Peptides against a protein of PDB entry 3NZW. Designs and how they scored, part 289

Target 1, 212 residues: chain A of PDB entry 3NZW
Amino acid sequence: TTTLAFRFQGGIIVAVDSRATAGNWVASQTVKKVIEINPFLLGTMAGGAADCQFWETWLGSQCRLHELREKERISVAAASKILSNLVYQYKGAGLSMGTMICGYTRKEGPTIYYVDSDGTRLKGDIFCVGSGQTFAYGVLDSNYKWDLSVEDALYLGKRSILAAAHRDAYSGGSVNLYHVTEDGWIYHGNHDVGELFWKVKEEEGSFNNVIG
Target 2, 222 residues: chain B of PDB entry 3NZW
Amino acid sequence: QFNPYGDNGGTILGIAGEDFAVLAGDTRNITDYSINSRYEPKVFDCGDNIVMSANGFAADGDALVKRFKNSVKWYHFDHNDKKLSINSAARNIQHLLYGKRFFPYYVHTIIAGLDEDGKGAVYSFDPVGSYEREQCRAGGAAASLIMPFLDNQVNFKNQYEPGTNGKVKKPLKYLSVEEVIKLVRDSFTSATERHIQVGDGLEILIVTKDGVRKEFYELKRD

## One batch from the design tools (peptide; made by RFdiffusion4, then SolubleMPNN)

Design b2_p30_2_s2 (from b2_p30_2, 13 letters changed)
Fold by OpenDDE base, seed 2:
Structure b2_p30_2_s2 (fold): chain B 212 residues (1-212), chain C 222 residues (1-222), chain A 30 residues (1-30)
Amino acid sequence: as target 1 above (212 residues)
Amino acid sequence: as target 2 above (222 residues)
Amino acid sequence: MDVLALMKAWAEKQGLDTSTLTARLYGSAD
C-alpha cells in the first residue's frame, strides 16, 4: 500500500494506490483505500483491510451524529480524535491501522491528521503511509512546494504513487486521486498504473530501468 | 495444537454482468480425503434477489448464511417490507463478520445481485468483513486456479490492443448470460481436474430483474 | 494473540490456499 496526503495553497491532495495483498498473493487490484466520510472529509486506509474499512465507516457515522447534534460540521481535529480514542481502546488487541483524516473547515483550514493503531495521532502537512511510503516520499519531498498550482499538485500526488507502485510489490493497480477544498472533496479519477507508467515514461523520459 | 476450524473444501465463483449476476458453487463437501457429500449446496437464495455463499469451514458458512437470512427478515420487519439493497446487504454482512473479529468465521463470502440501477453486482468478503464490489471473484480451494483465468476472460487483463506494443489495454465489455455460464462451467471443469476438493456437481444461481434462476450441471466425481 | 496469523499458519501447514484470508493494504511479516 501507498497512501499520501499533503497540504498546499490550494487545499489538500490525497492519492492512494489500489492493491490489496495477502502475503505474496495479490488479492485485489481495485481496492478503494479512501473512505468518503462526508462531502468534506476523507479517510485513507493502510494496514488491515477489515480494521480500516470497518472503523473508518464507523467514524463516518459518528461524524454524522455530531453534525446532527451540534448542527455544524465536525472539525478535522475532532473527527481524528474520535478515531484515535477508539483505536486506543483496542490498543494491544491486534488492530492494524494507518489512516489519514483529511478535511477543510473554515476554522481549521486544510487539515491532515495521521492516526494509527499504536495510538499515534499527528497533525502535519505531508504524510505518506504504507509499505511504499519511502518511494512516495522520494518523489513528493523532492518536488513539494506550498505554492504549487492545483494542476501541479494533482500531478505530483499521482506521480508519487506511481513511483511507489513501480518499486513496491505491495502497491499497484491504479491511482485514486482527490482534491480537498473548502467546498469539499473532488474526485479526480482512477488512473491505471500500467497506462500511467507508459504515459509518464514517454513524457518525462523517466523509468529508464524499463526498456519498452 | 487445538484447531477449532475445519475445511470442507469446495469452490465458489461470482460474476457480474450488465443486467444480471451469477454465483456458482460446486456441491462437494469433503473432510481431509473423505467425501462427506456429493451434493451439498452452498449457494443460497436469501431473498430480495440476493444470492450468497460462504465457502470454507461449512459449519461457519452455514451459521453466517443463517444469520444473514434472519437479518433480511428483520430488515423487512423494521422497514415495512422494503427490499434490501445489495449494498446494504454487504454492510450487514460486514457487521456479522467483524462482530467475530477475534474468533472469525473461517469462510470466504461472496454475494451477488443487482444494484439499485439494475446493474449486476458481486461483493466479496474476507473472514473478518472487509469487502469490495468486483466484476468477478473466485473463492475456496481452487480460487488460485480460477482467478487468473477470470482476470483474463472477464476483465481482459493482460490483453492489449493490437499494434500498441502492449501499451493500450483492450476495452472492457460485458459478457452475455450464455457466455458467463459457459465460462463458469469451463472454470469448474478445469478446477475439478486439478483439485480433489472440487467436483460432483455445479449449481449456478442467476439473478436478473425477473428473479433468481437455478441451473445444475454434473461435474466429474473422481 | 494474532488470530489471523494463527489461521494462516494452520492453513499453510495443511497446504491450503491462504488468499482468502484477511487482505492487507501493505506488506506484512506473516
Scores: peptide ipSAE 0.022, ipTM 0.754, DockQ to the pose 0.104; fails the geometry check
Fold by OpenDDE base, seed 3:
Structure b2_p30_2_s2 (fold): chain B 212 residues (1-212), chain C 222 residues (1-222), chain A 30 residues (1-30)
Amino acid sequence: as target 1 above (212 residues)
Amino acid sequence: as target 2 above (222 residues)
Amino acid sequence: MDVLALMKAWAEKQGLDTSTLTARLYGSAD
């Protein structure tokens, strides 16, 4: 798995691969590793598939309950804290989760929290999470600027996941791409890694280790 | 050493069509190398045009299916006999499975039906409730043999348009009911030849807007 | 009784080589 999220002048970019594995077996190439919690809040999934799906879906329900009770959208901080508290209760039980809670509220602006099953909760501007995270960081960190255009930021997110998919055996399938703004998240499509690879190679002259 | 789990073998297969879905399973029940039954159905009509199979440890599978059937009944009771949608069914099954996260049902679960738009739908579950909607999925003993074949024949994996030098993928198209049934039969025939835990009979449940139809075919009884 | 070990064994019988109870979105953390 490779998931990433970063803040920039235009909001938040979220990009994830879609491969699920069971050891050496590719269980799926089409896993949705982003949960759309609400129109302004996304959760990413890495680790155990069931743990992430179940608890992030549960989180969605908790967020909805908050909205119903308080008649306001839940903050990204509060949403991430709910999840963090939950996984902390199961510490030592064997949950496997590496998640990012990404969203926009009027109060907080664009916000990213990292939450994992070890009880870590971090606020930050840039996170890559998963077995391919180092590959993604390599591309992302090298090209990241706060002042990126939306177009360049989207491309950078997509390109970073592609790099990870190319090098990490546990990452692949496709890239799901999101842009989070004040008006909510926008889905920017599913990009097949194979097709994307050839396109990028041709346009950039990159991936010279592969002879086409 | 106490082992609460057994393995009763078998294989199941789900394929979604345009306006139909199929869920198929063999009828062999085996423990180790001993055939317990040559006809033990493992694919069930659960009502509301939802068919379900949980393949692996039969006792766990049966328990899970029964619980789901009960959930369907309760859903009707709570929602004035409203039809349970396939996506809601998937969510329900996830809860059933994950409720035993630390003592899981020893099964691979597949359900099939129609989505709210009348399109064929197949959902597959791991033992603890992770799930995905897919065009096709094989589970059980011969899943590793069948799944790559399905990827090629249903999803046209590694098939390219002629004259494109492998750069343009073959476009996806839906298979007819007849084509799917043929594919299922061929898959199980092949699986039976290569795996001792698969055989005896093949039961196919076909879900359409008109309801659930069952077909039965003989497999090798070796 | 190690449930995880049993589940691993089951998965292997299904033709899956897995070190975890569930399908993973990434490899085993070291």
Scores: peptide ipSAE 0.020, ipTM 0.756, DockQ to the pose 0.084; fails the geometry check
Fold by OpenDDE base, seed 4:
Structure b2_p30_2_s2 (fold): chain B 212 residues (1-212), chain C 222 residues (1-222), chain A 30 residues (1-30)
Amino acid sequence: as target 1 above (212 residues)
Amino acid sequence: as target 2 above (222 residues)
Amino acid sequence: MDVLALMKAWAEKQGLDTSTLTARLYGSAD
């Protein structure tokens, strides 16, 4: 798995691969590793598929309840705290979760929280999470700037996942790409890694270790 | 040491068509190398045009299917006989599975039906309740043998458009019921030849807007 | 306790195919 999220002048980019594995077996190439919690909040999934899918879906329900009760959108901080508190209750039980809660509220602005099953909760500007995270960081950190255009930021997110998919056996399938703004998240499509690879190779002259 | 799980073998296969879905399973039930039954159906009509199979440890599978059927009944009771949608069924099954997260059902679960738009739908579950809607999924003993074949024949993986130097994938298209049935039969025939836990009979449940149809075919009896 | 890992290990010990067991996304922060 490779998931990433980063803040920039235009909001948040979220990009994830879509491969699920069971040991050496590729269980799926089309897993949705982003849960759309609500129109303004995204959660990413890494670790155990069931743990992430179940509890992040549960989180969505909690966020909806908050909005119904409080008559306002839940903050990213509060949403991430709900999840963090939940996983903390299961500390030592064997949950496996590495998630990023991403959103944009008027009060907070663009916000990313990392939450994992070890009880860690971190606010930050850039996170790559998964077995391919180091490969993603390699590309992302090298090209990241706060002042990226939306177009460049989207490409950078996509390109970083591609790099990870190329080098990490546990990452691949496709890139799901999101842009989070104050008006909510925008889905920027599913990009097949194979097709994307050849396109990028031809356009950039990259990936010279592969003969095309 | 307490071993709570067994393996009763078998294989299941779901394929979603445009306006139909199929869920198939062999009828062999085995423990170790002993055939318990040559005809033990493992694909079930659960009502509301939803078919279900939970393959692996048969006791767990039967328990799960029973619980789901009960859930369907309760849903009808609570919602004035409203039809349970396939997506809601998937969510329900997730909760059933994840409810035993720390002592899981030892099964690979697949359900098939029609979505709210009348399109074929297949959902697959891991033992603890992660699920995904897919065009096709094989589960059980011969899943590793069948899935690559399905990927090629249903999803056209590794098939390319002519004249594109292998860089453009072949466009996806829906298969007819007849084509899907043929694929299922071929898959199980092949699996039977290569895997001892698959054989005897093949039962196919076909879901359409008109309901659930059952077909049976003989497989190799070894 | 990782029951899923134990289950997988047990199944493997019994010679069972574990490819249909819990799928992993393999995400952690090192």
Scores: peptide ipSAE 0.019, ipTM 0.767, DockQ to the pose 0.086; fails the geometry check
Fold by OpenDDE base, seed 5:
Structure b2_p30_2_s2 (fold): chain B 212 residues (1-212), chain C 222 residues (1-222), chain A 30 residues (1-30)
Amino acid sequence: as target 1 above (212 residues)
Amino acid sequence: as target 2 above (222 residues)
Amino acid sequence: MDVLALMKAWAEKQGLDTSTLTARLYGSAD
């Protein structure tokens, strides 16, 4: 798995691969590793598929309950704290989760929290999470700047996942791409890694280790 | 040593069409190298146009299916006999599976039906409840043999447009009922030839807007 | 303790197919 999220002048970019594995077995190439919690809030999934899917879906329900009860959207901080508190209750039980809660509220602006099953909760501007995270960081960090255009930021997110998919056997399938703005998240499509690879190779002259 | 799980073999296969879905399974039940039954159905009509199979340890599978059927009844009770949608069914099954997260049902679960738009739907579950909607999924003993074949024939994996030097993939399209049934039969026939835990009979449940129909075919009995 | 990893290891010792036992969104050593 490779997931990433980063803040920039235009909001948040979220990009994830879609491969699930069980050992050497590719269980799926089409896993949705982003949970659309609400129109303004996304959750990413890394680690155990069931743990992430179950609890992030549960988180969605909690967020909706908050909205109904408090008559306001839940903050990204509060949403991430709910999840963090939950995993803390299961500390030592064997949950496997590496998640990013990404969203926008008027109060907070664009916000990213990292939450994992070890009890870590971190606010930050840039996170790559998963077995391919180092490969993604390699591309992302090298090209990141706050003043990226939306177009360039989207491409950078996509390109970073592609790099990970190329080198990490546990990452692949496709890239799901999101842009989070003050008006909510926007889905920017599913991009097949194979097709994307050849396109990028041709346009950039990159991936010279592969003969086309 | 404590052994909470058995393996009763078998294979199941789900394929979604445009306006239909199929869920198929062999009828062999086996322990190790001993055939317990040559006709033990493992694909079930659960009502509301939803078919379900949980393949692996049969005791766990039966328990799970029973619980789901009960869940359907409760849903009707609580919601004035409203039809359970397949996406809601999937969520329900996830809860059933994840409820035993630390002592899982040892099964690969697949359900098939129609979504709210009348399109074929197949959902597959791991033992602890992760799930996704797919066009096709094989589970059980011969899944590793069948899935690559399905990837090629249903999802057109590794099929490319001519003259593109392998850089443009063949576009996806739905298969007809006849094509799907043929594919299922061929898959199980092949699996039976190569895997001792698959055989005896093949039961296919086909879900359409008109309901669920069953087809049965003989497989090799060795 | 990763109960799923332990279960997988146990199942493998029993000669069971573990391809569907657990799916991971990232690879890790069990």
Scores: peptide ipSAE 0.020, ipTM 0.757, DockQ to the pose 0.110; fails the geometry check

Design b2_p30_2_s3 (from b2_p30_2, 8 letters changed)
Fold by OpenDDE base, seed 3:
Structure b2_p30_2_s3 (fold): chain B 212 residues (1-212), chain C 222 residues (1-222), chain A 30 residues (1-30)
Amino acid sequence: as target 1 above (212 residues)
Amino acid sequence: as target 2 above (222 residues)
Amino acid sequence: MDVLALVKAVFEKLGLDTSVITERLYGKAD
């Protein structure tokens, strides 16, 4: 798995691959590793698929309950804290989760929290999470600027996942791309890695280690 | 060493069509190299046009299916006999599976039916409850043999238009029920030839807007 | 993530026989 999220002048870019594995077996190439919690809040999944899917869905329910009770959308900080508290209760039990809670509230602005099953909760501007994270960081860090245009930021997110998909055997399938703005998240499509690779190679003149 | 699990073999296969879905399974039940039964159905009509199979350790599979059937009954009771949708069923099954997260049901679960728009739907689950809606899924002993075949024949992976030098992919299209049944039969016939845990009989449940019908075919008994 | 390793670790922790773990029954990892 490779997931990433980063803040920039235009909001948040979230990009994830779609491969799930069971050992050496490619279980799926079409897994949705982004959970749309609400129109302003996304959760990403890395680690155990069931752990992430179950508890982030649960988180969605908690967020909805908050909205109903408080008549206000839950903050990204509070949502991430709920999840963090939950996984802390299961610390040592064997949960495997590396998640990013990304969202926007008027109070916080665009916000990213990293939450993992070890109990770590971090607020930050840039995170890559998963087995392919180092490959993604290699591309992302080299090209990241706060002042990226939305177009460039979207491309950078997509390109970073592609790099990881190319080198990490546990990442691949397609790139799901999101842009989070003050008006909520926008889905920017599913991009097949195979097609994307050749397109990028041709346009950039990159991936010269591959002949074709 | 303590081993609470067994492996009863078998294979299951789900394929979603445009306005139908198919869930098929062989009827062989085996332990190690001994055939326990040549006719032990593992695909079940659970009501509300939902068919289900949980393949792997049969005891766990049976328990899970029973729990789900009970859940359907309770759902009707709580919601004035409202039909359980396939997506809600998937969520319910996730809860059943994840409820045993630390002592999981040792099964690969597939359900099939129609979504709320009348489109064929197949959901597959890992042992601890992660699930995905897919066009097709093989599970069980011969899944590794069948799944690549399905990728090729259902999703047309690695198929290209003739004369295009492999540059134009074969366009995706829905398969007819007859085509799907043929694919299922071919899949299980092939699997039976190469895997000892698959064979004896093939039971296919076809879900349409008109309900669930069953078809049975003989497989090799060797 | 190595799903096989993860599943085996869980089984070992539970004192379960890991020999029964096969790819077809592995939990998925994202």
Scores: peptide ipSAE 0.097, ipTM 0.808, DockQ to the pose 0.254; fails the geometry check
Fold by OpenDDE base, seed 2:
Structure b2_p30_2_s3 (fold): chain B 212 residues (1-212), chain C 222 residues (1-222), chain A 30 residues (1-30)
Amino acid sequence: as target 1 above (212 residues)
Amino acid sequence: as target 2 above (222 residues)
Amino acid sequence: MDVLALVKAVFEKLGLDTSVITERLYGKAD
């Protein structure tokens, strides 16, 4: 798995691959590793598929309950804290989760929290999470700037996942791409890694380790 | 060491069509190298046009299916006999599976039916409840043999339009019920030839707007 | 990330035989 999220002048970019594995077996190439909690809040999934899917869906329900009770959207900080508290209760039990809670509230602006099953909760501007995270960081860190245009930021997110998919055997399938703004998240499509690879190779002259 | 699990073999296969879905399974049940039964159905009509199979350890599979059927009954009771949607069924099954997260049901679960728009739907589950809607899924002993075949024949992976130098993929299209049945039969026939845990009989449940239809075909018995 | 290792660890903790865990029934990892 490779997931990433980063803040920039235009909001938040979220990009994830879609491969799931079971040992050496590619279980799926089409997994949705982004949960759309509400129109302004996203969660990413890495680790155990069931753990992430179950508890992030649960988180969605908790966020909805908050909205109903408080008559306002839950903050990104509060949402991430709910999840963090939950996983902390299971600390040592064997949950496997690496998640990013990404969203926009008027109070907080664009916000990213990293939450994992070890009990870590971090606020930050850039996170790559998963077995392919180092490959993604290699591309992302080399090209990241706060002042990126929306177009360039979207491309950078997509390109970083592609790099990870190329080198990490546990990542692949497709890239799901999101842009989070003050008006909510926008889905920017599913990009097949195979097609994307050849396109990028041709346009950039990159991936020279592959002949074709 | 104590082993709470067994392996009863078998293989299951789900394929979603445009306005139908199929879930198929062989009828062989084994323990180790002994055939327990040559006709033990493992695909079940659970009501509300939902068919289900949980393949692996048969005791766990039966327990899970029973619990789901009970859930369907309770759903009707609580919601004035409202039909349980396939997506809601999937969520329910997730909870059943994840409820035993630390002592899982040792099964690969697949359900099939129609979504709320009348389109074919197949959902697959891992032992602890992660699930995904897919066009096709194989589970069980011969899943590794069948799934690549399905990728090629259902999703047309690695197929390209002639004369395009491999640049244009074959367009996706839905298969007819006849084509799907043929594909299922071919899959199980091939699996039977190469895997000792698959054989004897093939039972196919076909879900349409008109209900669930069952078909049976003989497989090799060796 | 190794889901198999995780599952095996749980089984070992519970005193269960890990030999029953086969690839075809592995939990999915994202």
Scores: peptide ipSAE 0.232, ipTM 0.856, DockQ to the pose 0.228; fails the geometry check
Fold by OpenDDE base, seed 1:
Structure b2_p30_2_s3 (fold): chain B 212 residues (1-212), chain C 222 residues (1-222), chain A 30 residues (1-30)
Amino acid sequence: as target 1 above (212 residues)
Amino acid sequence: as target 2 above (222 residues)
Amino acid sequence: MDVLALVKAVFEKLGLDTSVITERLYGKAD
């Protein structure tokens, strides 16, 4: 798995691959590793698919309850804290989760929290999470600027996942791409890694280790 | 020493068409190298036009299916006999599976039916409740043999338009009921030839807007 | 995530035979 999220002048970019494995078996190439919690809040999934899928869906329900009770959307900080508290209760039980909670509220602005099953909760501007994270960081860190245009930021997210998919055997399938703004998240499509690879290679002259 | 899990072998296969879905399973039940039964159905009509199979340890599979059937009854009771949608069924099954997260049902679960738009739907589950809607899925003993075949024949993976040097993929299209049934039969026939835990009989449940239809075919008995 | 490892740990704690646990218990993971 490779997931990433980063803040920039235009909001948040979230990009994830779609491969799931069971040991050495490729279980699926089309897994949705982004949970759309609400129109303004996204959760990413790395680690155990069932753990992430179940508890992030549960988180969605908690966020909805908050909205009903408090008559306002839950903050990204509060949402991530709910999840963090939950996984802490199960610490040592064997949950495997590496998640990013990404959202936009009026109070917080664009916000990203990293939450994992070890109890870590971090606020930050850039996170890559999963077995391919180091490959994604290589591309992302090298090209990241706060002042990126929306177009360039979207491409950078997509390109970083592609790099990870190329080198990490546990990442692949397709790239799902999101842009989070003050008006909510926008889905920017599913991009097949195979097709994307050749396109990028041709346009950038990159991936010279592959002859095609 | 007491062993809470067994493995009864078998294989299941789900394929979604445009306006139908198919869930199939062989009828062989085996322990180690001993055939317990040559006709033990493992694909079930659960009502509301939903068919279900949980393949692996048969005791766990049966328990899970029974729990789901009960869930359907309770759903009707609570919601004035409203039909349970396939997506809601999938969520329900996730909760059933994840409820035993630390002592899982030793099964691979597949359900099939029609979505709310009348389109064929297949959902597959891992033992702890991760699920995905897919066009096709094989599970069980011969899944590793069948799934690549399904990738090729249902999703047209690694098929390209002639003369394009592999640059243009074969376009996706829906298969007819007859084509799907043929694929299922061919898959199980092939699996039976190469896997000892697959054979004896093939039961296919076909879900359409008109309900669930069952078909049975003989497989090799060796 | 290794569901197999998790189940094995549970079985060990309960004094159950872990040899019956196979790779089929692997859940989807990254």
Scores: peptide ipSAE 0.077, ipTM 0.778, DockQ to the pose 0.233; fails the geometry check
Fold by OpenDDE base, seed 5:
Structure b2_p30_2_s3 (fold): chain B 212 residues (1-212), chain C 222 residues (1-222), chain A 30 residues (1-30)
Amino acid sequence: as target 1 above (212 residues)
Amino acid sequence: as target 2 above (222 residues)
Amino acid sequence: MDVLALVKAVFEKLGLDTSVITERLYGKAD
């Protein structure tokens, strides 16, 4: 798995691969590793698929309850804290989760929290999470700027996942790409890694380790 | 060492068409190298145009299916006999599976039906409840043999338009019910030849807007 | 993530035989 999220002048970019594995078996190439918690919040999943899928969906319900009770949208901080508290209650039980909660509220601005099953909760500007995270960081860190255009930021997210998919055997399939703004998240499509690879190679003159 | 699990073999296969879905399974039940039954159906009509199979440890599979059937009844009770949608069914099954997250049902679960737009739908579950809607999925003993075949024949992976030097992929299209049934039969016939835990009979449940139809075919009894 | 390791860990905590865990029934990991 490779997931990433980063803040920039235009909001948040979220990009993830879509491969799931069971040991050496590629179980799926089309897994949705972004959980659309609500129209304004995204969760990413790495680790145990069931753990992330179940509890981030549960988180959505908790966020909805908050909105009903408080008559306002839940903050990203509060949403991530709910999940963090839940995970902490299960500490030692065997949950496996590496998740990012991403959103854009008026009071917080673009916000990313990393939450994992070890009890860690971190606010930050850039996170890559999963077995391919170091490969993604390599590309992302090298090209990241706060002042990226939306177009360039989207491409950078996509390109970073592609790099990870190329080197990490546990990552691949396709890139799902999101842009998060104050008005909510926008889905920017599913990009097949195979097609994307050759396109990028041709356009950039990159991936010269591959003949073709 | 305490071992609460067994493995009863078998294979299941789901394929979604445009306006139909198919869920098929062999009827062999086996423990180790001993055939317990040559006809033990493992694909079930659960009502509301939803078919379900949970393949692996048969005791767990049966328990899960029964629990889901009960869930359907309760849903009707609570919602004035409203039809349970396939996506809601998938969510319900996730909760059933994840409820035993720390002592899982030892099964690979697949359900099939029609979505709210009348399109074929197949959902597959891991033992602890992660699920995905897919066009096709094989589960069980011969899944590793069948799934690559399905990738090629349903999703047209590694197929390209002639004369394009492999640059243009074969376009995706839905298969007809006849094509799907043929594909299922070929899959199980081939699996039976190569895997001892698959054989005896093939039961196919076809879900359309008109309901669930069952077909049965003989497999080798080796 | 090693899916097999995750499942085995659950079984081990329960004192269950992990030999019954086969590749065909591994949980998914992302």
Scores: peptide ipSAE 0.098, ipTM 0.788, DockQ to the pose 0.252; fails the geometry check

